# Ledger of designs, part 74: peptides against a protein of PDB entry 3T7K

Target 1, 248 residues: chain A of PDB entry 3T7K
Amino acid sequence: KAEKILARFNELPNYDLKAVCTGCFHDGFNEVDIEILNQLGIKIFDNIKETDKLNCIFAPKILRTEKFLKSLSFEPLKFALKPEFIIDLLKQIHSKKDKLSQININLFDYEINGINESIISKTKLPTKVFERANIRCINLVNDIPGGVDTIGSVLKAHGIEKINVLRSKKCTFEDIIPNDVSKQENGGIFKYVLIVTKASQVKKFTKLINDRDKNETILIVEWNWCVESIFHLNVDFTSKKNVLYQKK

## One batch from the design tools (peptide; made by RFdiffusion4, then SolubleMPNN)

Design b2_p15_4_s4 (from b2_p15_4, 5 letters changed)
Fold by OpenDDE base, seed 2:
Structure b2_p15_4_s4 (fold): chain B 248 residues (1-248), chain A 15 residues (1-15)
Amino acid sequence: as target 1 above (248 residues)
Amino acid sequence: DEEEKLKEELNKLPL
């Protein structure tokens, strides 16, 4: 059926999109539309898998969903597009009135606000954002909103290799893992990196670390610190925003 | 929607 619909066009674009959707298209696509999109080089996947070599996300705006945050780890993220791209594309294709010999939809006209070329360009870097920041091993409290698995999965997508889950009420110093990175000359390497949810955890962990491992570097942040770092694809160690405790 | 629920959870601020 899709071939007959597309036969009215002399030339079809190949968009070469391997995409996931977030905050849009909850009902999916009908079989005809998915076939049309496939003929245009647009493949939509339900879930993120590294093997699929995803390069696109559809979302109405910047979102804090797992899919959106992970899309910024694509290698590269070629396009972050509004769902209106698909809507307008399908509308043009189904339109009987427009004897358009060609599909005239430009991907750049559908860019998600706030995902600019500067962000897209950083997804072409060979390293992940936390890898570039020398954050390899982190401690995560078990009471984190969204759950340790989801948060951990996002952090791993962005270059954190090891996530140690801390049972905040029962943990001791021995439960806290160091951030095992080779000392590079140019940059504050924190020996202990922790993501926490409340001030009482800051007080607990700072005491445990300072009592047992004196003079070590400590970074304690909230989840929003990670999110801001992901959205910028850069860790700003000069910013105190979302930093709960820092010892250099 | 599970995705919107997850989005809300991920947007929660620490206490």
Scores: peptide ipSAE 0.022, ipTM 0.626, DockQ to the pose 0.205; fails the geometry check
Fold by OpenDDE base, seed 3:
Structure b2_p15_4_s4 (fold): chain B 248 residues (1-248), chain A 15 residues (1-15)
Amino acid sequence: as target 1 above (248 residues)
Amino acid sequence: DEEEKLKEELNKLPL
């Protein structure tokens, strides 16, 4: 069926998209439309797998979903597109009865607001955002919204190697892991990095660390600090935004 | 539904 529909065109584009969708296309696509998209070099996957070499995200806007946050870890993310790209493409293909020279849909017209070339260019870097920030091991409180598995998975996609889950009510100093990175002369290296949900946890962890390891560097942040770092593909250690406690 | 619920959870601020 797809072949007969596409035979109306003299030339077909190859968009070379390997995409996931978030906040759109919940009902998926019919078989014919999937075949059409495949012939145009557009493959849509249900889940993120590293083996699929995903290069595109479809979303109506910047979202804080697992898929969207992980899409910024693609190597590279080539395109972040609005779902209207697919909608308009399929509409054009289905509406044209007569033979046409080309499909007239430019993917650059469908970019997600706030995902610009500066962000896209950073996805071509050989390192991940938290790797560049010298954050390899973090402590994560067990009561984080979204759950430790989802949050941990996003953080790992962005270069955090080890997630230590802290039982905030029961943990001691010995349960807190150091961020195992070599001291660099010019880098804000924090020995203890923690993501917390409450001011009481800040008080608890700062006390535990300072009582046992008084001279060490501490970074305590909220989840929004991680999200902002991901959306910018950069950690700004000069900003106090979403930082609950820091000791340099 | 599940994805929007997750988004809402991930958008919660620390208390």
Scores: peptide ipSAE 0.021, ipTM 0.625, DockQ to the pose 0.225
Fold by OpenDDE base, seed 4:
Structure b2_p15_4_s4 (fold): chain B 248 residues (1-248), chain A 15 residues (1-15)
Amino acid sequence: as target 1 above (248 residues)
Amino acid sequence: DEEEKLKEELNKLPL
């Protein structure tokens, strides 16, 4: 059926998109539209898998969804597009009125606001954002909104290798893992990195660490610190925004 | 939907 619909075009673009969607297309696509998109080199996947070599995200705007945050870890993220790209494309294809010999939809007209070339360029870097920040091992409180699995999956996508889940009420100093990174001369490495949700956790963990490892470096942040770092594809250690405790 | 609920939780501003 798709072939008959596309037969009116002399040439078909190949967009070479391997995409996920977030905050759009909740009802999915019909079989004909999926086939049309596939013939145009647009493959939409339900979930993120590294093997799929995803290069695109569809979203109406910057979102804090798992899919959106993980899309910034694509290697590279080639395109971050508004769903209107697909809508307008399918509309043009299904239009019987347009005596169009060619599909005239430009990907660049549908860029998500705030995902610029600077962000896209950073996705071409050989390292992940937290890897560049010398954050390899983190401690994550078990009561984090979104759950430890989802948050952990996002953080891992961005170069955190080890996530230690802390049971905030029961944890001791021995439950806290160090950030095991080789001392690079030119970057402040924090021995303990923690993501917490409450001021009481800050007090608890700072006490536990300082009582046992009095001179060690500590970074305690909220989830927003990670999110901002992901959206910028850079960790700004000069910013106190979303930092709950820092000891250099 | 668990995905919607998760999206909402991820979008929450920290209190």
Scores: peptide ipSAE 0.023, ipTM 0.624, DockQ to the pose 0.231
Fold by OpenDDE base, seed 5:
Structure b2_p15_4_s4 (fold): chain B 248 residues (1-248), chain A 15 residues (1-15)
Amino acid sequence: as target 1 above (248 residues)
Amino acid sequence: DEEEKLKEELNKLPL
């Protein structure tokens, strides 16, 4: 059926998109539209897998969803597009009135507001954002909104290798893992990195660490510190925003 | 359902 619909066009574009959707297309696509999109080089996946070599996200705007945050870890993210791209494309293709010999939809007209070329360009870097920041091992409190699995999955996509989940009520110093990174000459490495949700956790963990390891470097942040770092594809250690405790 | 709940929870975190 798709072939018959597309046969009216002399030339078909190849958009070369391997995409996920977030905050749009909840009902999915019918089989014919999926086939049409596939013939145009547009493949939409339900989930993010590294093997699929995803290069695109569809979303109405910048979102804090798992898919959106992970899309910024694509290698590279080529396009962050509004769903209107697909909508307008399919409308043009299904139009009986348009004697169009060609599909005239430009990807660049559908960019998500706030995802600029500077952000896109950083996705071409050979390293991940937290890798560049010398953050390899983190401690995450078990009561984090969104859950440790989702938050952990996002952090791993961005170069955190090890996530230690802390049971905030029962944890001891021995439960806290160090950020095991080799001292590179040019970066302040924090020995202990923690993501927490409450001021009481800051007090607890700072006491536990300082009582046992008095001279060590500590970074305690909110989840929003990670989110801001992901959206900028850069960790700003000069910013105090979303930093709850820092000892250099 | 889970993706929408996750979307809401992750978006309810202060921007």
Scores: peptide ipSAE 0.025, ipTM 0.638, DockQ to the pose 0.344

Design b2_p15_5_s1 (from b2_p15_5 with H3S S15D)
Fold by OpenDDE base, seed 3:
Structure b2_p15_5_s1 (fold): chain B 248 residues (1-248), chain A 15 residues (1-15)
Amino acid sequence: as target 1 above (248 residues)
Amino acid sequence: FNSEWDPSIDPELPD
């Protein structure tokens, strides 16, 4: 059926998209439309797997979903597109009225607002955002919204190697792991990096660390600090936004 | 802390 529908076109584009969707297409696509998309070089996957070499995300806007955040770790992310690309494409293909010899849809017309070429270009870098920031080991409180598994998965996708989950009510200093990175000249290395959810945790962890390991560098941030870093594919250590405690 | 962010609009969980 897909072949018959596409036979009216003299030339078919090859978009070369391996994509996931977030915040759109919850009901999926029918079999015919999937076949059509496949013939146009568009493959849509349900989940992110490294083996699939994904290069595209469909979303209505910038989202804080696991899929969207992980898409910024693709190597590279080629396109971040609005779902209207697929909608308009399928509409054009199914249209009997247009004696179109060619499909006239440009990917660049459907870019997600806020994901520009500068961001896309950073996905071509050989390193991940937190790797570049010298953050390899972090402490994560167990009561974080979204869950430690989801949050941890996103952080790992962006270069964090080790995630230590802290039981906020029961943790001691010995439960806090150091960020084991070699001292680099640029002063941007924090010995202790923590993601917390409330002010009481800041007070607790700062006390525990300062009492036992005096004069060490500490970075305590909110999840939003990580999200903003991911969205920009850059860690700005000069910004105090979403930083709850910093000791340099 | 996250008064500016509504997780109901932009959830952290995958759809």
Scores: peptide ipSAE 0.274, ipTM 0.710, DockQ to the pose 0.124
Fold by OpenDDE base, seed 4:
Structure b2_p15_5_s1 (fold): chain B 248 residues (1-248), chain A 15 residues (1-15)
Amino acid sequence: as target 1 above (248 residues)
Amino acid sequence: FNSEWDPSIDPELPD
């Protein structure tokens, strides 16, 4: 069926997209449309797997979904596109108007607002955003919205190697793991990095750390700090936004 | 940037 539909075109583009969708196409695509897309070099996957070498995300806008956040860790992310790309493409293909000898859809016309070339270029870097920031081991409170598994998965995709989940009510100093990174001269290495949700946790963890490991560097942030870092593919240690406690 | 986490936008499909 797809072949018959596409036979009317003299030349088919190869978009070379390996994509996931977030915030769109919840019902998926019918078999014919999937085949059409496949013939156009568009493969849509249900889940993110590193082995699939994904290079594209479809979303209506910048989202804080797991898929969207992880898409910024693709190597590289080539395109972040609005779902209208697929919609318009399929509309053109299914159009009975004989006059279309070619598919005239340009990927660049469907870029997600706010995902610019600067962001895309950073996905070509050999390192992940948190790796560049010398954040390899973090502590994460167990009551984080979205759940530790989802949040942890996103963080790992962006270069955090170890996520220690803290039970906020029962944790002791011994439960807090250090960020084991080699001291690079160029500053900004925190021995303890924590993602917390409440001011009470800040008080607790700062006390625990300061009482047992005096004069060590501490960074306590909100999840939004991580999100902003991901969206920019850069950690700005000069910003106090979403930083709850910092000791240099 | 969307400042609010909304897991409902991309719900985990049941296994």
Scores: peptide ipSAE 0.032, ipTM 0.673, DockQ to the pose 0.117
Fold by OpenDDE base, seed 5:
Structure b2_p15_5_s1 (fold): chain B 248 residues (1-248), chain A 15 residues (1-15)
Amino acid sequence: as target 1 above (248 residues)
Amino acid sequence: FNSEWDPSIDPELPD
């Protein structure tokens, strides 16, 4: 069926997209449309797997979803596109207007607002954002909205190797892991990095650490600190935004 | 970039 539909075109574009969708196409695509898209070099995946070498995200706008945040870790993210790309493409293909010898849809016309070339270019870097920031091991409170698994998965996609989940009510100093990164000359390494949700947790963890390991460097942040870092593909240690406690 | 957590305008985790 797809072949018959596409036979009217003399030449088919190859968009070379390996994509996931977020905030759009919840109902998926019918079999014919999937086949059409495949013939045009557009493959849409349900989930993010490293082995799939994903290079594209479809979303109506910048979102704080798992897929969107992870898409910024693609190697590289080539395109961040609005769903209208697919909609218009399929509409054109299914159009009965015999006069179209070619598909006239340019993917560059469908870029997500706010994902600029600067962001895309950073996805070509050989390192991940938290790796560049010397954040390898973090402590994450267990009551974080979204859940530790989802949050952890996003953080790992962006270069955090070890996620230690802290049980906020029962944790002791011994439960807190250090950020085990070799002292590189060019960046302040925080020995303890924690993502928390409440001021009470800040008070607790700062006390635990300061009582047992005095004069060590501590960074306690909100999830929004991570999100902003991901969106910019850069950690700004000069910003106090979403930083709850910092000891240098 | 939307730094505010508002699921009504910008869906938050999980996807």
Scores: peptide ipSAE 0.041, ipTM 0.668, DockQ to the pose 0.144
Fold by OpenDDE base, seed 2:
Structure b2_p15_5_s1 (fold): chain B 248 residues (1-248), chain A 15 residues (1-15)
Amino acid sequence: as target 1 above (248 residues)
Amino acid sequence: FNSEWDPSIDPELPD
């Protein structure tokens, strides 16, 4: 059926998209439309797997979903597109009125607002955002909204190698892991990096660290600090936004 | 940028 529908076009584009969707297409696609998209080089996956070499995200706007955040770790993310791309594409293909000899839809017309060429270009870098920031090992409180598994998965996608989950009420200094990175000549390395949810946790961890490992560098941030870093694909250590405690 | 933070939505927006 898809072949018959597409036969009216003299030339078919190959978009070469391996995509996931977030915040759109909740009902999925019918079998015919999936086949049409496949013939146009658009493959949509349900979940993110590294083996699939995903290069595209469909979303109505910048979202804070796991899929959206992870899409910025694609190697590279070629396109971040609005769902209207698919909608308009399928509409054009199914249109009986337009004797269109060719499909005329440009991917660049459907870019998600705020995901610009600068962001896309950074996904071509050989390193991940937190890797570039010398953040390899972090401490994450167990009571974080969204859960440690989901948050941890996002952080790992962006170059954090080790996530230590802290039981906020029971943890001791010995439970806190250092950020084990070799000193680079030109960058401040924080020995302890923590993601917390409450001011009481800041007080607790600051005390534990300062009492046992005096004068060490500490970075305590909110989840939003990580999100903003991901959205920009850059860690701005000059910003105090979403930083709860910093000792250089 | 989606600067609005909602713990009920983050890190996963309900689909």
Scores: peptide ipSAE 0.129, ipTM 0.715, DockQ to the pose 0.144

Design b2_p15_5_s2 (from b2_p15_5 with F1M H3T S15A)
Fold by OpenDDE base, seed 5:
Structure b2_p15_5_s2 (fold): chain B 248 residues (1-248), chain A 15 residues (1-15)
Amino acid sequence: as target 1 above (248 residues)
Amino acid sequence: MNTEWDPSIDPELPA
């Protein structure tokens, strides 16, 4: 069926998209439309796997979903597109208007607002955002909204190698892992990096660390600190936004 | 094609 539908076009574009969808197309696509998209070089995947070399995301806007946050770790993210691209494309293909010899859909007309060339360019960097920030090992409280697995997966996609989950009520100093990064000459390396949810956790962890390791550097942040860093593909250590405690 | 967002399937991560 797809071949018959596409046979009316003299030339088919190859968009070369390997994409995931977030905030759209939850019901998926029918078999004919999937085949049409495949013939146009558009492959849509259900989940993010590194082996698939994904280069595109479909979303109506910037979202705080796992998929959207991870899409900013693609190598590179070539396109962040609104779902209207697929809708208009399929609409044009299914149209009975005899005179359409060519598919006239431009990808650039469907860019997600706020994903600019600056963001796309940063996805071409050889390093991940937290790697560039010298954050390799973090401590994450177990009561974080969204769950440690999902949040941990996002953080790992962005260059965090080790995530230590802290049981906030029972943890001791010995449960807190250091951010083991080689002494790089330039940037302030925080020995202890923690993501917490409550002010009580800040008080607890600062006490535990300062009582046992008085002179060490500590960074305690909210999840939003990570999200903002991902959305900008840059860690701004000068900003106090979403920073709960900092000791240099 | 339902383009409606179902946040139950792919939720935004809370603050």
Scores: peptide ipSAE 0.554, ipTM 0.922, DockQ to the pose 0.897
Fold by OpenDDE base, seed 1:
Structure b2_p15_5_s2 (fold): chain B 248 residues (1-248), chain A 15 residues (1-15)
Amino acid sequence: as target 1 above (248 residues)
Amino acid sequence: MNTEWDPSIDPELPA
């Protein structure tokens, strides 16, 4: 069926997209449309797997979904597109207007607002955003909204090597792991990095660390600090936004 | 095709 539909076109584009969808196409696609998309070099996957070498995301806008956040870790993310790309594409293909010799849809017309070339270019870097920031080992409170597994998975996709889950009410200093990054002499490396949800946790962890390791550097942030860092593919250590405690 | 965001199916992670 798809071949018959596409036979009316003299030339078919190859978009070379391996994509996931977030915030759109929850019902998926029918078999014919999937085959059409496949013939146009568009493969849509249900889940993110590194082995699939995903390079595209479809979303109506910037979202804080697991898929969207992880898409910014693709190597590279080539395209972040609005779902209207697929809609318009399929609409054009299914159109009975005899005179369409070519599919005339440009990917660049469907870019997600706020995902610009600067963001896309950073996905071509050989390192991940937190790796570039010298953050490899973090402490995460166990009561974080969204769950430690999901949040941890996003963080790992972006270069966090080790996530230590802290039982916020019961943890001691010995439960807190250092960010074991080889001390570059001139780099502002934080020895302790923590993601917390409450001011009481800030007070607790700062006390525990300062009482036992008083001269060490500490960074305590909210989850939103991580999200903003991901959305920009850059850690801005000059910003105080979503930073709860910082000791240099 | 649903192009609207449905947080019940694909939720945004909380702040």
Scores: peptide ipSAE 0.553, ipTM 0.922, DockQ to the pose 0.867
Fold by OpenDDE base, seed 2:
Formats: sequence, structure tokens, C-alpha cells
Structure b2_p15_5_s2 (fold): chain B 248 residues (1-248), chain A 15 residues (1-15)
Amino acid sequence: as target 1 above (248 residues)
Amino acid sequence: MNTEWDPSIDPELPA
């Protein structure tokens, strides 16, 4: 069926998209439309797998979903597109009245607001955002909303190598892992990086660390600090936003 | 086709 529908076009574009969807197309696509999209070089996957070499995300706007956050770690993210791209494309293809000999849809016209060329360009960098920030090992409290597995997976996608889960009520100093970074690149290295949810945790961890390792650098942040860093593909150490405690 | 965000199916991670 798809071939017959596409036969009316003399030339077909190859968009070369390997994409996931978030916040849209919850019901998926029918078989014919999937086949059409595939013939146009658009492959849509249900889940993110590294082996699929994904380069695109469809979303109506910037979202804090696992898929959206992970899409910013694609190598590179070529396009972040609104779902209207697919809608308009399929509409044009299914239109019997369109005397159009060719598909004239430009990907750049469907860019997600707030994901600009500057963000896209950063996904071409050889390093991940937290790697560039010298954050490789972090401590994560076990009571984090969203769950340690999901949060941890997002963080790992963005260059955190090791995630130590802290049992907030039972943890001791010995349970806290240092951020072991061998390369002194330009920028402050925090020996202890922690993601916490409560002020009581800040008090607890600062006390534990300061009592046992008094002279060391500490960064305690909220999950939103990580999210903002991902959305900008840059860690701004000058910002106090979402920073609960910082010792340089 | 649903182009709107549906948090029941694809939730945002909480703050």
C-alpha cells in the first residue's frame, strides 16, 4: 500500500531520521504510515537503545521525560522536531488533490521551541555534559522522586559513570563515594557530589563529610540542577539555582 | 494523531 501511495511522487526525500517520540503519538502509527515513513528514511523506535544510533526526537515542546532528557545525549542529536512534521508529511502524502510532484517539507520549520542550533551543536561534542563538568561519580538519595533507576539512567546517558545510591536514613560517611576525576581540566572539581531531596539530607551529609573529610569540596544539588544542566548541555557552576550546598 | 502531551502515558520526571 505504501509503495502505491508514494508512486505519485517522482522523487522521495531521505530524511535519515532514527527517532523516538515523547509527549506525542501515544497511540502509535498504523502499518501503512510506518511503511511510508520508513521509505522516507524515518524510523521510529519505541525505546531508546544505544545500538539504534538515534539522532532525532519528536516532542511538542521541551519535556522533562526520560526520553527527552536522554535525547540530548544522542551522538549527535540531529533534529528535535515537533510532531507536526509527521502530521504534515503524512497529510501531504495522503492528499489526492495535491498536484505536488514532490514532497516539500523542511525539517528546520518544525524545530522544537528552545532547542536551537547552539544546543544541537553541543551534542556533536566528543564529551557528555557532566563529563565536561568533571562529574563522574555521584551520590543519589534513594527517596528521589522518579526513582533511582530512571534518574540514574538519565545521568549515565549524560556522562556520569558511577551512581552510588544512598539509603538516606541509614547511610554513614563510608557509604559516600568520592567523585574520582584524574584529569585536572580547567574547572573546579568537587570531591563529593550529591543529589538530594530534603534539607535534612543536606544537614546530614554536610555533617558526615565535614566531620571526616573537613577540607574537601562538596556539591549538593537538587534533581532540577541536573535537568537544567542537561537542557542547556552545560553546567553553570556560577549559578546558585537548585544548589543546596556548595563548598569550594 | 495525538500531538498533545499526555502525562498519564509519558510522564515527566518530578522536580
Scores: peptide ipSAE 0.554, ipTM 0.922, DockQ to the pose 0.868
Fold by OpenDDE base, seed 3:
Formats: sequence, C-alpha cells, structure tokens
Structure b2_p15_5_s2 (fold): chain B 248 residues (1-248), chain A 15 residues (1-15)
Amino acid sequence: as target 1 above (248 residues)
Amino acid sequence: MNTEWDPSIDPELPA
C-alpha cells in the first residue's frame, strides 16, 4: 500500500533519521504510515537503545523527559524536530493532488525551539557532558523524585560511570564515595559530588564530610543542576544556580 | 495525530 502511495513521486528523499518521540505520538503510527516513513529513511523506535544508533528526537518543545534528556547524549544528535515534520510530511504524501512530483519538506524548518546548532555540535564531541566536567562518580539520595533508576540512567547516558545511592536517613561518611578523577589535570575537580533534594541533607552531608575530610572539595547540587547542564551540554561551574553547597 | 504533550503517558522528571 505504501509503495502505491509513493509511486506518484519521481524522487523520494532519504532523511536518514533514527528517532524516538517524546511528548508526542503516544498512540504511535498506523502500519501504512510506518512503512511510508521507513521508505523515506525515517525509523521511529519506541525506546532508546544504544545499539540502534539513534540520531533524532521528535518533541513539541524542550522537555525534561527521560527520552529527551537522553537524546542529548546521542552520538551525534543530528536533528531535534517538532512532530509537525511528520504530520506535514504524511499530509503531503497522502494528498491526492496529482501534480506533486517531489516531496518538499525541509527538516530545518521544524527544529525544536532552543535546540540550536551550538547544542547539536556539542553532541559530536568525543566526550559526554559530565565526563568533560570531571564528574565520574556521584552520590544520589534515595528519596529523589523521579526515582534513582530513571535519574541514574539519564546521568549514565551523559558520562557518569558510577552512581552511589545514599540512604539519606541512615548514611554515614563511609557510605559517601569520592569522585575518582585523580588522573585528570584540567578543571576544578570535586572530590565529593552529591545530588540532594533537601536542605537538611546539605547540612548532614557537609558536616559528615567536613568532620572527616576537612580540606576536600565538595559539590552538592539539585537535580535541576544536572538538567541544565544536559540542556546546555556544558557544566558551568561559575553559576550558583541549583548549587546548594560548593567548597573549592 | 496528537502532538499535545501528555504527562500521564510521557512524564517529565520532577525538579
């Protein structure tokens, strides 16, 4: 059926998209439309798997969904597109207007607002955002909204190697892991990096660390610090936004 | 096709 629909076009574009959708198309696509998209080089996946070499995301806007945050870790992310791209494309293809010899849909007309070429270019870097920031091992409180598994998965996608989950009520100094980046020469290395949710946790962890390891560097942040770092694909250590405690 | 964001199906991670 898709072949018959596409036969009216002299040339078919190959968009070469391997995409996931977030905040749109939750009902999926019908079989014919999937086949049409496939013939145009557009493959849509339900979930993110590293093996699929995804290069595109469809979303109506910047979202802090797991899929959107992980899409910024694609190698590279080629396109971040509004769902209207698919809608307009399918509308044009299904149009009974006999005179369309070519599909005239440009990907660049459908870019998600706020995902510019500067962000896209950073996804071509050989390192992940937290790797570049010398953050390999972090401590995460167990009571974080969204769950440690989901948040941990996002953080790992962006270069954090080890996530230590802290039982905030019961943890001691010995439960806190250091950020082992001793071999990296460039940039401010924090020995202890923690993601927390409450001011009481800041007080607790700062006390525990300072009492036992008085001269060490500490970074305590909110989840939003991570999100902003991901959205910019850069860690700004000069910003105090979402930083709860910093000791250099 | 619905392009509206539905948080119940595809939630944003909380702050």
Scores: peptide ipSAE 0.554, ipTM 0.921, DockQ to the pose 0.827

